# Designs tried in a protein design run: peptides against a protein of PDB entry 4AID. Part 138

Target 1, 242 residues: chain A of PDB entry 4AID
Amino acid sequence: FDIKRKTIEWGGKTLVLETGRIARQADGAVLATMGETVVLATAVFAKSQKPGQDFFPLTVNYQEKTFAAGKIPGGFFKREGRPSEKETLVSRLIDRPIRPLFVKGFKNEVQVVVTVLQHDLENDPDILGMVAASAALCLSGAPFMGPIGAARVGWVDGAYVLNPTLDEMKESKMDLVVAGTADAVMMVESEIQELSEEIVLGGVNFAHQQMQAVIDAIIDLAEHAAKEPFAFEPEDTDAIKA

## One batch from the design tools (peptide; made by RFdiffusion4, then SolubleMPNN)

Design b2_p22_1_s4 (from b2_p22_1, 12 letters changed)
Fold by OpenDDE base, seed 5:
Structure b2_p22_1_s4 (fold): chain B 242 residues (1-242), chain A 22 residues (1-22)
Amino acid sequence: as target 1 above (242 residues)
Amino acid sequence: SAAARRNVERMREMREEARKEA
């Protein structure tokens, strides 16, 4: 297998992005690891638009499969079936920042699937899933104007904490998930306990700064492993609203 | 395509931006 790997230290944890070993039938596929949490992101896109397709048909599916259930809190009962509330929420967290980054007029079906393969009970698969999905799209050749980075920020003992552990999060006054490009914040999701707006805004800035290392890592991986960009030109009718 | 070229260029720009913020 032609395996490409990027490894960085990120928030005191090792982040590994790997491609070329798993899901080679996908347009993009990334195995991402942070600590002992492992996710597989796959991106697949149609090479043609369906007749009469009026909207961009992006589907994002985050899933925590039963084989990982022994390491996932509450995972023992995940039958193949309806997504859990968590899976639905995380699927939306991944969708929100990536959807606007596709080239306008691109209406080919895109499917992003993020599968949790392992959970270490410290590193939440959601952030890792966002990073992996971004990387998989960047490798796919789809007209995706990424990468995005993502970060979780906590507020513990009067300080920002990058990607707090699940145990640190119990003591955190902030659960702030940020996703963005190098130049823009694309998504903020926050649960805040009695913190000033200044601390929250500082947390967004901290997250955006800290995710740049991830963005660089995805680009570095893409330079070595991305497919040829898919030949797409938007129709002139879609260009008039730029 | 122009869109494909823009995608590659955007990745380069984003890399340069990410290196300035890191």
Scores: peptide ipSAE 0.117, ipTM 0.704, DockQ to the pose 0.130
Fold by OpenDDE base, seed 1:
Structure b2_p22_1_s4 (fold): chain B 242 residues (1-242), chain A 22 residues (1-22)
Amino acid sequence: as target 1 above (242 residues)
Amino acid sequence: SAAARRNVERMREMREEARKEA
C-alpha cells in the first residue's frame, strides 16, 4: 500500500491525515485522527453528467456506525436506516462550505461520506469530519476549489479556545463552528450565551486564522497523494447570457 | 507525483479565477 500521512500539531492536539490504506476504490479517501477520535471520509464523483441534469447533485452523508456507538455519547442503538438529528446537522455543516467551491457548471454527481470509526469522548468528530471531507475532495481529482479548513471555538474564562473538549464545552459561553478557505470564511454556525457581537466576530477571525495550518496540511497531502485532475472545462456561461 | 502537482495547480488556478470573477 502506498500510504501517505500528514501530521500536525493543532490546538495542542495531534491531527493526522492519512490516505492509501482504506477505501482505495473511492476517488478520494482520508482517514483523519485527532486524539482517539477517528473518521473516514470518502469522495466519489460521476465521470459524466446525467442527461437533463439542471442542478449540481452533491450529497453529503455523515454517519456514526454502530461499531463505534459503544464509544459515542448517547449510546442508543441507531436503527439501521434513518440519520439521527446529529448526523443530519453535521451532514449540513459539511455540505454548506463545500457546495459553493465546485467549479460553476459542474453537474456530475458527487457523494461525500464521512464515517465515525472511533470517538474518544473529548474530540468531536464533526470538525474532524469537515477536515477529512475537504481532504478527500482535494485528493479525488474533482473540480473542487478547496481545501476548506474548519474549527470550533469556545469562550472559556474570558478567552478563545480552539476545538474545546466536550468537558471544556460545558464551561463555554460559545459553540462557534467556522469553515473557510485560505482567503474567506464560507460558513458560520453558532450557539451563544450572553456574549457581545464583538467577541463572536473575534471568534470567527480566530477560527479562520487557526484553520490555516489544516488547509496547508491538506495541500501538502494533496501534493503527494492527489489523483490527476478530472478533465472538466466549465461551459462558457457568458455565452448563455447572450 | 506529477499528477498530484497538476491537481494542486488546477485548484490554485480555479481559486485565482474565482477571485477575479468576484
Scores: peptide ipSAE 0.185, ipTM 0.778, DockQ to the pose 0.885
Fold by OpenDDE base, seed 3:
Structure b2_p22_1_s4 (fold): chain B 242 residues (1-242), chain A 22 residues (1-22)
Amino acid sequence: as target 1 above (242 residues)
Amino acid sequence: SAAARRNVERMREMREEARKEA
């Protein structure tokens, strides 16, 4: 096995991004770990477009497997076959920042699957899922203009907290999830309790600054483990306006 | 690897092009 691993300290926690051990049949696959929370992201893309495909067919599926359910908060008896509300929300959180980063005209089917393998009851797997999905896409060879980073920001005791634990989040006046590239914020999702716009905007800036280390870690992993770029030439859409 | 370098190079080029179109 040619296992590549990147490890960084991030918000006082060790983030590990690993590839080459699991899901080697995928175009990209990344095992991401923070604390004892572990997620597997896989990216698979079709090598051709379907005839008559008019839209970009991206599917993102975040799932928490029942074998991990003994360590998943809320223990919701997953009726086999329907995503939970949490799984649906996190699938959207991952989809939103990555969808606009595919090259225009790319209409091959893309499937991103994020599976929670372990939960430590401290580190929420959603941020890890976003980071792992970004890394898996960057490794895949798909025409993806990533990486994205992601961060959760709390406001605890009058300070910003990067990726607060589930216990710290109970005392937090802010649940701010930010995703972006090195250059731009792509997505903000926020739940806020009686905070000024200045504190919230400062939280977005803090998140974007703190995610640069993750973006750099994904780039470093890609420099060592990425596949050959898929040969894709966008159809000259300018030729239809002449 | 050579493939990994080409992938990272393409991701850089694509980002630079997207910045020129914005």
Scores: peptide ipSAE 0.195, ipTM 0.781, DockQ to the pose 0.866
Fold by OpenDDE base, seed 4:
Formats: structure tokens, C-alpha cells, sequence
Structure b2_p22_1_s4 (fold): chain B 242 residues (1-242), chain A 22 residues (1-22)
């Protein structure tokens, strides 16, 4: 096995991004760990477009598996056939920032699957899942203009907290999830309790600054482990306007 | 690897192009 690993300190926690051990049949696969929370992201893309495909067929599926459910709050009884509300929401949180980052005209099917393998009851797998999905896409060879980083920001005792624990979140006046590239914020999702716009905007900036270390870690992993870029020439859509 | 470098280079180029279109 050619295992590549990147480890960084991030928000006072060790983030590990690993590839080459699991899901080698995927175009990209990343095992991400923070604390004892573990997620597997896989990216698979079709090598051709379907005839008559008119839209970009991206599917994102976040899953908290029942084997991890013994450590997942609220994981009690998922009827096997429907995503939970959390799984639906997190799938959307991953989809939103990555969808606009595919090369224009790329209409091959892309499937991103994030599977929670372990939960420590402290570190939420959603942010870790966003990071892992970004990394898996960057490794895959798909025409993806990533990486994205992601961060959760809390407001506890009058300070920003990067990726607050589930216990710190009970005291937080803010649940701010941000995703972005090195250059731009791509997505903000927030629940806020009586905070000023200034504090919220400061939280977005804080998140974007703190995610740069993750973006750099994904690039470093990709420099060592990424596949050959898929040969894709975007249709010259400007040639149709002439 | 050479493949990994080309992938990172493409991701860089694509980001630089997207910045010029913005």
C-alpha cells in the first residue's frame, strides 16, 4: 500500500488526512480523523458524459453508518431507506460549496460519498466530512477547482472558537459553518443568538483565515497522492457566441 | 509523483483562470 498522510494541528486538535489504504477503487478516497471522529470520503466520476446530459449530475451523500451510531448522538433508529435530517443537511453543506467549483461544461456524473466511521461525541463529523470530500475530489483527477476548506465557528465567553466541541456548542451563541477556497468564501450557514452583524462577519473572516491551513494540507497531500488529471477540454462556449 | 504535480498544476491554473473571469 502506498499510504500518504498529512497531519496538522488545527484549532488545538490534530487533523489527519490519509489516502491509499481504503477505497482504492474510487477516483479519490480520503480517511480524515480529528480526535476520535473518523470519516471516509470517496469521489467517483464518470469518464464520459451521458448522451443528452444537459445539467451537471453531481450527487453528494453524507452517511452516518449504524456501526458508528453507538457513538453518534441521535443515531438510534435510522430506517435503512431514508437519510436522516442531519444527513440531508450535511449532504447539502458539502454540495453547496463544491458544485460551483467544477469546470464549466463538465457534465460527467460525479458521486461524492462521505461515511462517518467513528464519532467521539466531541468532534462533529460534518466539518471533517466537508474537508475529506474536498480532499477526495482534489486527489481524484476530476476537473475540480478546489480545494475548499471548511470550519465551524462558535462564540463562547466573548471569543471565537474554531470547531467547538459538542459541549462547547451548548454554551455558544453562534453556530457558523463556513466553506471556501483560498481566495473566496463559497458558503455560509449560521444559527445566531442575539449577536451583532460585526461579530458574525468577524466569524466568517476568522473561519476563512483558519481554513487556509486545511487548504494547504489538502494541496500538500495532492502533491504526493493525486492521480493524473482527467483529460477534459471544456467546450469553448465562447465559440458559440461568435 | 509526476501525475500528482500535473494535477496540482491544473488545479492552480483553473483557479487562476477563474480569478480572471471574476
Amino acid sequence: as target 1 above (242 residues)
Amino acid sequence: SAAARRNVERMREMREEARKEA
Scores: peptide ipSAE 0.265, ipTM 0.822, DockQ to the pose 0.901

Design b2_p22_2_s1 (from b2_p22_2, 11 letters changed)
Fold by OpenDDE base, seed 3:
Structure b2_p22_2_s1 (fold): chain B 242 residues (1-242), chain A 22 residues (1-22)
Amino acid sequence: as target 1 above (242 residues)
Amino acid sequence: MEELKRNGKLRLKRWEELRKKA
């Protein structure tokens, strides 16, 4: 197998992005590991548009499978066939920052699937899932103008903490999830307990700074393992406004 | 190996150029 791997130290943890071992039938596939939490992201896109397709058909599915659920708090009874509340929320969390980064006029079906393979009970797979989805799209050849990075920021003992553990999050006055490109913040989701706007804005800036290492890691992986760009020409929609 | 590296770089460059025009 032609396995490509990028490893970085990120927030005092080892982040590993790997491609080429699993899901080789996908357009992009990435195994991402942080601590002992492991996710598989796959990206698949249609090579043609459906007749009469008027919107961009992106589907993002985050899944915590039953074999990982023995290591997931509260995972004891996922009824087969319905996403949990967490799976629905994380699917939206991944969708939000990636959807606007597709080239305008691209209306081919895109499916992103993020599967939690292992959970360490310390590192939440949501951030790792965002990073893995971004990497898988960057490898796929789809007209995706990523990568995005993502980071969670806590506020513990009067300091910003990058990707706090589930135990550190119990003491955190902030749960701030940020996603962005190298150049821009694309999404902020925040739960805050009695913090100033200055601390929150500082947290967004901290997140955006800290995710640059992840963006660079995805770029390096893509430079070594990305498929050929899909032959797509964006529709010049500015010519119809004359 | 070299072709995949080249294709990855070409992809990234292409999409960066599109982001700067949007």
Scores: peptide ipSAE 0.025, ipTM 0.591, DockQ to the pose 0.834
Fold by OpenDDE base, seed 4:
Structure b2_p22_2_s1 (fold): chain B 242 residues (1-242), chain A 22 residues (1-22)
Amino acid sequence: as target 1 above (242 residues)
Amino acid sequence: MEELKRNGKLRLKRWEELRKKA
């Protein structure tokens, strides 16, 4: 197997992005690791549009599998087939920043699946899942104008904390999730406790700065492992409305 | 290896060029 790996230090933790070992039948596949939390992201896209397709058919599914659920709080009551509240929320967190980054007029079916393989009970798989999904899309050859980075920011003892542990989050006055490109913030989701707008805005800026290392890592991985770009040309009518 | 590297760079360049035109 031609395994490609990128490793960076990120928020005092080792982030590993790997491709080429598993899920090689996907258009893109990335195994992402932070601490002992491990996620697999796969991206698959149709090579043709369905007749009469009028919207962009993107589906994002984040799932925490039962073999990882032995460490995941609340995993015991998942009836096979219904996403948990967390899985639904994280699927939306991944969907929101990636959806607008597809080339306009591209209406081929795209499926992104993020699977939690391992959870360390310290590092939340959601941010790692966002990063892995971005990387998988960048490897796939799909007309995706990423990468995105993602970060969680906490506010602990009067300082910003990048990707706080689940224990550090209990002391945090902020749960701020940010996703963006190198150039722009694409999504913000926040829960805050009695913090100034200045601190929150500073948290968004901090997140966007800290995710650049992840964006660069995805770019480096894609330069070594991405598939050939899918032969897609936007219709001239769609280029004028962008 | 070189082909994947070439294809990766080609992808990134193509999509960066599209982002600059949008």
Scores: peptide ipSAE 0.027, ipTM 0.595, DockQ to the pose 0.795
Fold by OpenDDE base, seed 2:
Structure b2_p22_2_s1 (fold): chain B 242 residues (1-242), chain A 22 residues (1-22)
Amino acid sequence: as target 1 above (242 residues)
Amino acid sequence: MEELKRNGKLRLKRWEELRKKA
């Protein structure tokens, strides 16, 4: 097995991005670990466009496996075959920042699957899933203008906290999820409790700054493990759906 | 939006450069 691994310290936690051990049949596959939370992201894309395809057929599926459900809050009600509310929400959180970053005119089918393999009850697999999906796409050879980073920001005891634990989030006045590229914020999702707009904007900037280490880690992994870019000719125009 | 477009063009150029090296 040609296993490539990148390890960084991120917000006082060890982030590990690994490829080459699992899901080798995918175009890109990344096993991501933070604490004892473990996710597998896979990216697969069709090598041809379907006849008459008029839209970009991207599907993003976040799923938490039944064997992990004994450690996942609310896991007891997973009927095999329907996404939970959480799985639907997180699938959208992953989809939103990545969808506009595909080259314009690329209409081949793309499937991103993020599978929670383990949950430590401290580190939410949503942020880790966003990072892993970004990494898997960058490794795949698909015409994806990533990487994206992602971060959750809390406001605890009058300070920003990067990727607060589930317990720290109970004391947080902010749940701010940010995704972005090295150069731009792509997505913000926020729940706030009686905070000024200045604190929220500062949280977006903090998130964007803190995710740079993750973006750099994905780039370093891609330099060692990415497939060759898929032969696709973009239109000579704005290739990002903004 | 304009900054995203500018940065997108830079990434596209980088992608094309990577594709030409492959």
Scores: peptide ipSAE 0.017, ipTM 0.548, DockQ to the pose 0.069; fails the geometry check
Fold by OpenDDE base, seed 1:
Structure b2_p22_2_s1 (fold): chain B 242 residues (1-242), chain A 22 residues (1-22)
Amino acid sequence: as target 1 above (242 residues)
Amino acid sequence: MEELKRNGKLRLKRWEELRKKA
């Protein structure tokens, strides 16, 4: 097994990005760990476009598996068949920042699957899932113009907190999820309790600054483990409609 | 072109350059 691993300290927690051990049938696969929360992200893309494909067919599926039941809050009651509200929300949080980062004119099917394997009851797997999905896409060879980073920002005791624990979030006046590239914010999602616009904007800037270490970690992992880029050239006709 | 194939960092840079032009 050619296992590649990147480890960083991030927000006072150890973030580990690993590839090469599991899901080797995927184009990209990353096992991500923060604390004792563990997610597997896989990226698979079609090597050809379907005839008559008019739109970019990206599917993102965040899921908490039954084998992680008892290690995930509410996992004991997941009847097979419908995504939970959380699974639906997190699938959208991952989709929103990555969708615009594919090369224009690329209309091959792309499937991103994020599976929660373990939850420590401190570190939410959503941020970890966003990071893992970004890393898996960067490893895949797909024409993805990432990486993205992601961060959650809380407001606790009059200060910004990077990736607050689930217990710290009970005292937080802000749940701010930000995703972005090295150069730009791509997505903001926020729940706020009576905070000024200045504090919220400061939180976005704080998140974007703090996610740079994650972006750099994904780049370093990709330097050592990324597949050859898929041979894709956008047709000139799609460049003119910007 | 060949160097851009072998290095993941160079690949990511290529895509970032395309993103900045789009």
Scores: peptide ipSAE 0.023, ipTM 0.562, DockQ to the pose 0.385; fails the geometry check

Design b2_p22_2_s2 (from b2_p22_2, 10 letters changed)
Fold by OpenDDE base, seed 1:
Structure b2_p22_2_s2 (fold): chain B 242 residues (1-242), chain A 22 residues (1-22)
Amino acid sequence: as target 1 above (242 residues)
Amino acid sequence: MEELKENGKKLLARWEELRAKA
């Protein structure tokens, strides 16, 4: 197996991005680890457009499988078949920042699947899942204008905290999830308890600065493990205006 | 190993070209 691994220190935790061991049948596949939380992201894309396809058919599925559920907070016996509220929310959190970054005119089916394999009860799989999905897309050869980074920001004892633990989040006045590229913030989702707009905007900027190390780590992994870029030329949008 | 590095560079260059056209 040609296993490629990138390891960084991020927010006082070790982030590991690994490819080449698992899901080799996918276009891109990344095993991401932070603490003892482990996720697998896979990206698969169709090599042709369906006849009459008028929209970009991106599907993002985040799932917490039953083998990890023995350590997942709120892991009631998930009936096989319906996503939980958390799985639906996190699928949307991953979808929102990546959807705009596909090359305009690309209408081949894309499926991103993020599977939680292990949960440590400290590191939430959502941020790790966003990072892993970004990395899997960058490795796939799909016409994706990523990478994205992601971060959670808390506000604890009058300071910003990068990726607070589930226990630190109980004392946090902010749950701020940010995703972005090197150059731009693409998505903000926030739950806030009586904080000023200034503190929230400062949290977005803090998140965007802190995610650069993750973006650089995905780029470094892609330089060593990405597939050939899919041969797609966007239709000249100038030819449709003539 | 060299082929994968070359593929990653081609992908990055393609992203830069597409960003410059956007």
Scores: peptide ipSAE 0.057, ipTM 0.603, DockQ to the pose 0.852
Fold by OpenDDE base, seed 2:
Structure b2_p22_2_s2 (fold): chain B 242 residues (1-242), chain A 22 residues (1-22)
Amino acid sequence: as target 1 above (242 residues)
Amino acid sequence: MEELKENGKKLLARWEELRAKA
């Protein structure tokens, strides 16, 4: 097994990104760990477009497996065959920032699957899942103009907290999830309690600054482990508007 | 604090521009 690993300190926690051990049948696969929370992201893309495909067929599926459910808050209510509200929400949080970053005209099917393998009850797997999905896409050879980073920002005792624990979040006046590239914010989701717009805007900036270390870690992993870029020539769609 | 606020506004504006183009 050619196992590549990147380890960084991120918000006072060790983030590990690993590839080459699991899901080798995927185009990209990343095992991401923070604390004892562990996620597996896989990216698979079709090598041809379906006849008559008119839209970009990206699917994102975040799932928390039943074997981890005894260690996941709310995991007891998973009926086989329907995503939970959390799984639906996190699937959208991953989809939103990555969808715009595919090369225009690419209409091959892309499937991103994020699976929670372990939950420590401190570190939420959603942010870790976003990071892992970004890394898996960057390793895949798909025409994805990432990486994205992601961060959660809390406001506890008058300060920003990067990726607050579930316990720190109980005292937080802000739940701010940000995703973006090195250069741009791509998504903001926020729940805010009695905070000024100025603190929220500062939180977005803080998130974007703090996610750069993750972006750099994904780039470093990709330099050592990415597949060759898929040979995709975008149809010159600009020539049809002339 | 002011510099963080101004940078945050620029980042949000970039997001809104991307969202309007998507």
Scores: peptide ipSAE 0.017, ipTM 0.412, DockQ to the pose 0.029
Fold by OpenDDE base, seed 5:
Structure b2_p22_2_s2 (fold): chain B 242 residues (1-242), chain A 22 residues (1-22)
Amino acid sequence: as target 1 above (242 residues)
Amino acid sequence: MEELKENGKKLLARWEELRAKA
């Protein structure tokens, strides 16, 4: 197997991005690990547009499989065949920042699947899933203007905490999930308890700064493992303004 | 400096091109 791996220290935890071992049939596939939480992201895209396709058909599916469910809080209640509320929410959380980064006019089907393989009970797979999905898309050759990074920010004991543990999060006055590119914040999702707007904005900035190391890690992985870019030219949208 | 893989170089160049058109 031609395995490529990038490892960084991120928020006091080891982040590993690996490709080439699993899901080689996908256009992009990344095994991402943070602590002992492990996710597999796969990206697959159609090489042609369907006749009459008028919208961009992106599907994102985050799933926590039954084999991981014994280590996932609430995992015992997963009925086979329907996404949980968490799986639905995280699928949207991954979708939101990546959808606008596809080249305008690209209407080929894209499927991103994030599968939780292991959970350590400390590191939530959602952030890791966002990172893995970004990396898988960057490796795929799809016309994706990523990478995105992602981070969770807590507010514990009057300080920002990058990717708080599930236990630290119980004491956190903020659950702030941010996703962005190197240059821009693309998505903010926040649950906040009695914090000033200044602290929240500072949290967004902190997240965006901290995710740069992840963006750089995805770029480094892509430099070594990306497929050839899919031959697609964006529709000249300037021709509609003339 | 590890030489960027050819596919990675092409991808990065494409991202830069796409960003400049967006």
Scores: peptide ipSAE 0.038, ipTM 0.563, DockQ to the pose 0.536
Fold by OpenDDE base, seed 4:
Structure b2_p22_2_s2 (fold): chain B 242 residues (1-242), chain A 22 residues (1-22)
Amino acid sequence: as target 1 above (242 residues)
Amino acid sequence: MEELKENGKKLLARWEELRAKA
């Protein structure tokens, strides 16, 4: 097995990105670990466009498996077949920053699936899922202009905290999720309790700075494990409108 | 320096070129 692994220290925690062991049938697959929280991201894309396809058919599905749900806070046994509110929200958090980064004119079906395999009750799998999805796309050979990084920022005891634990988040006056490329912030979601705009903007900048190490880790993993780029040329008409 | 796989280099270069044109 050609297993490639990148390990970094990130926010006082070990982040591990691994490929080549699981989900080899996918175009890209990444097992991401932070603490004892573990997610599997898979990226699959169609090798042709459907006749008459007029939009980019990206589907993102974040799912918390029932075997992990015994350790997932608020993991009510919802009936098989409907996403939880959390699964729906996290699927959108992953979708929003990645959707704009596909090459214009690419209208092949893309499916990103993030599966929570383990939860440690400290590290939320949403940020880890965003990172893993980005990495899986970068490995896939799909025309994805990533990577993205992601970070959660808290405000605890008058300081920014990178990826606060679920317990630290109870004391946090901010839940700020940021995703971006090396060069740009692509998405911000925030829940704020009585904080100044200056603190919030500082939190966005802090998140964008702190995610660079993750972006670099995904790049390093891709340099060692990415598939050949899919043979796709954008139509000249879509390149002129950028 | 770990020898970067040719595929990863090609992927990154291609997407960097596309980002610079977007």
Scores: peptide ipSAE 0.031, ipTM 0.549, DockQ to the pose 0.573

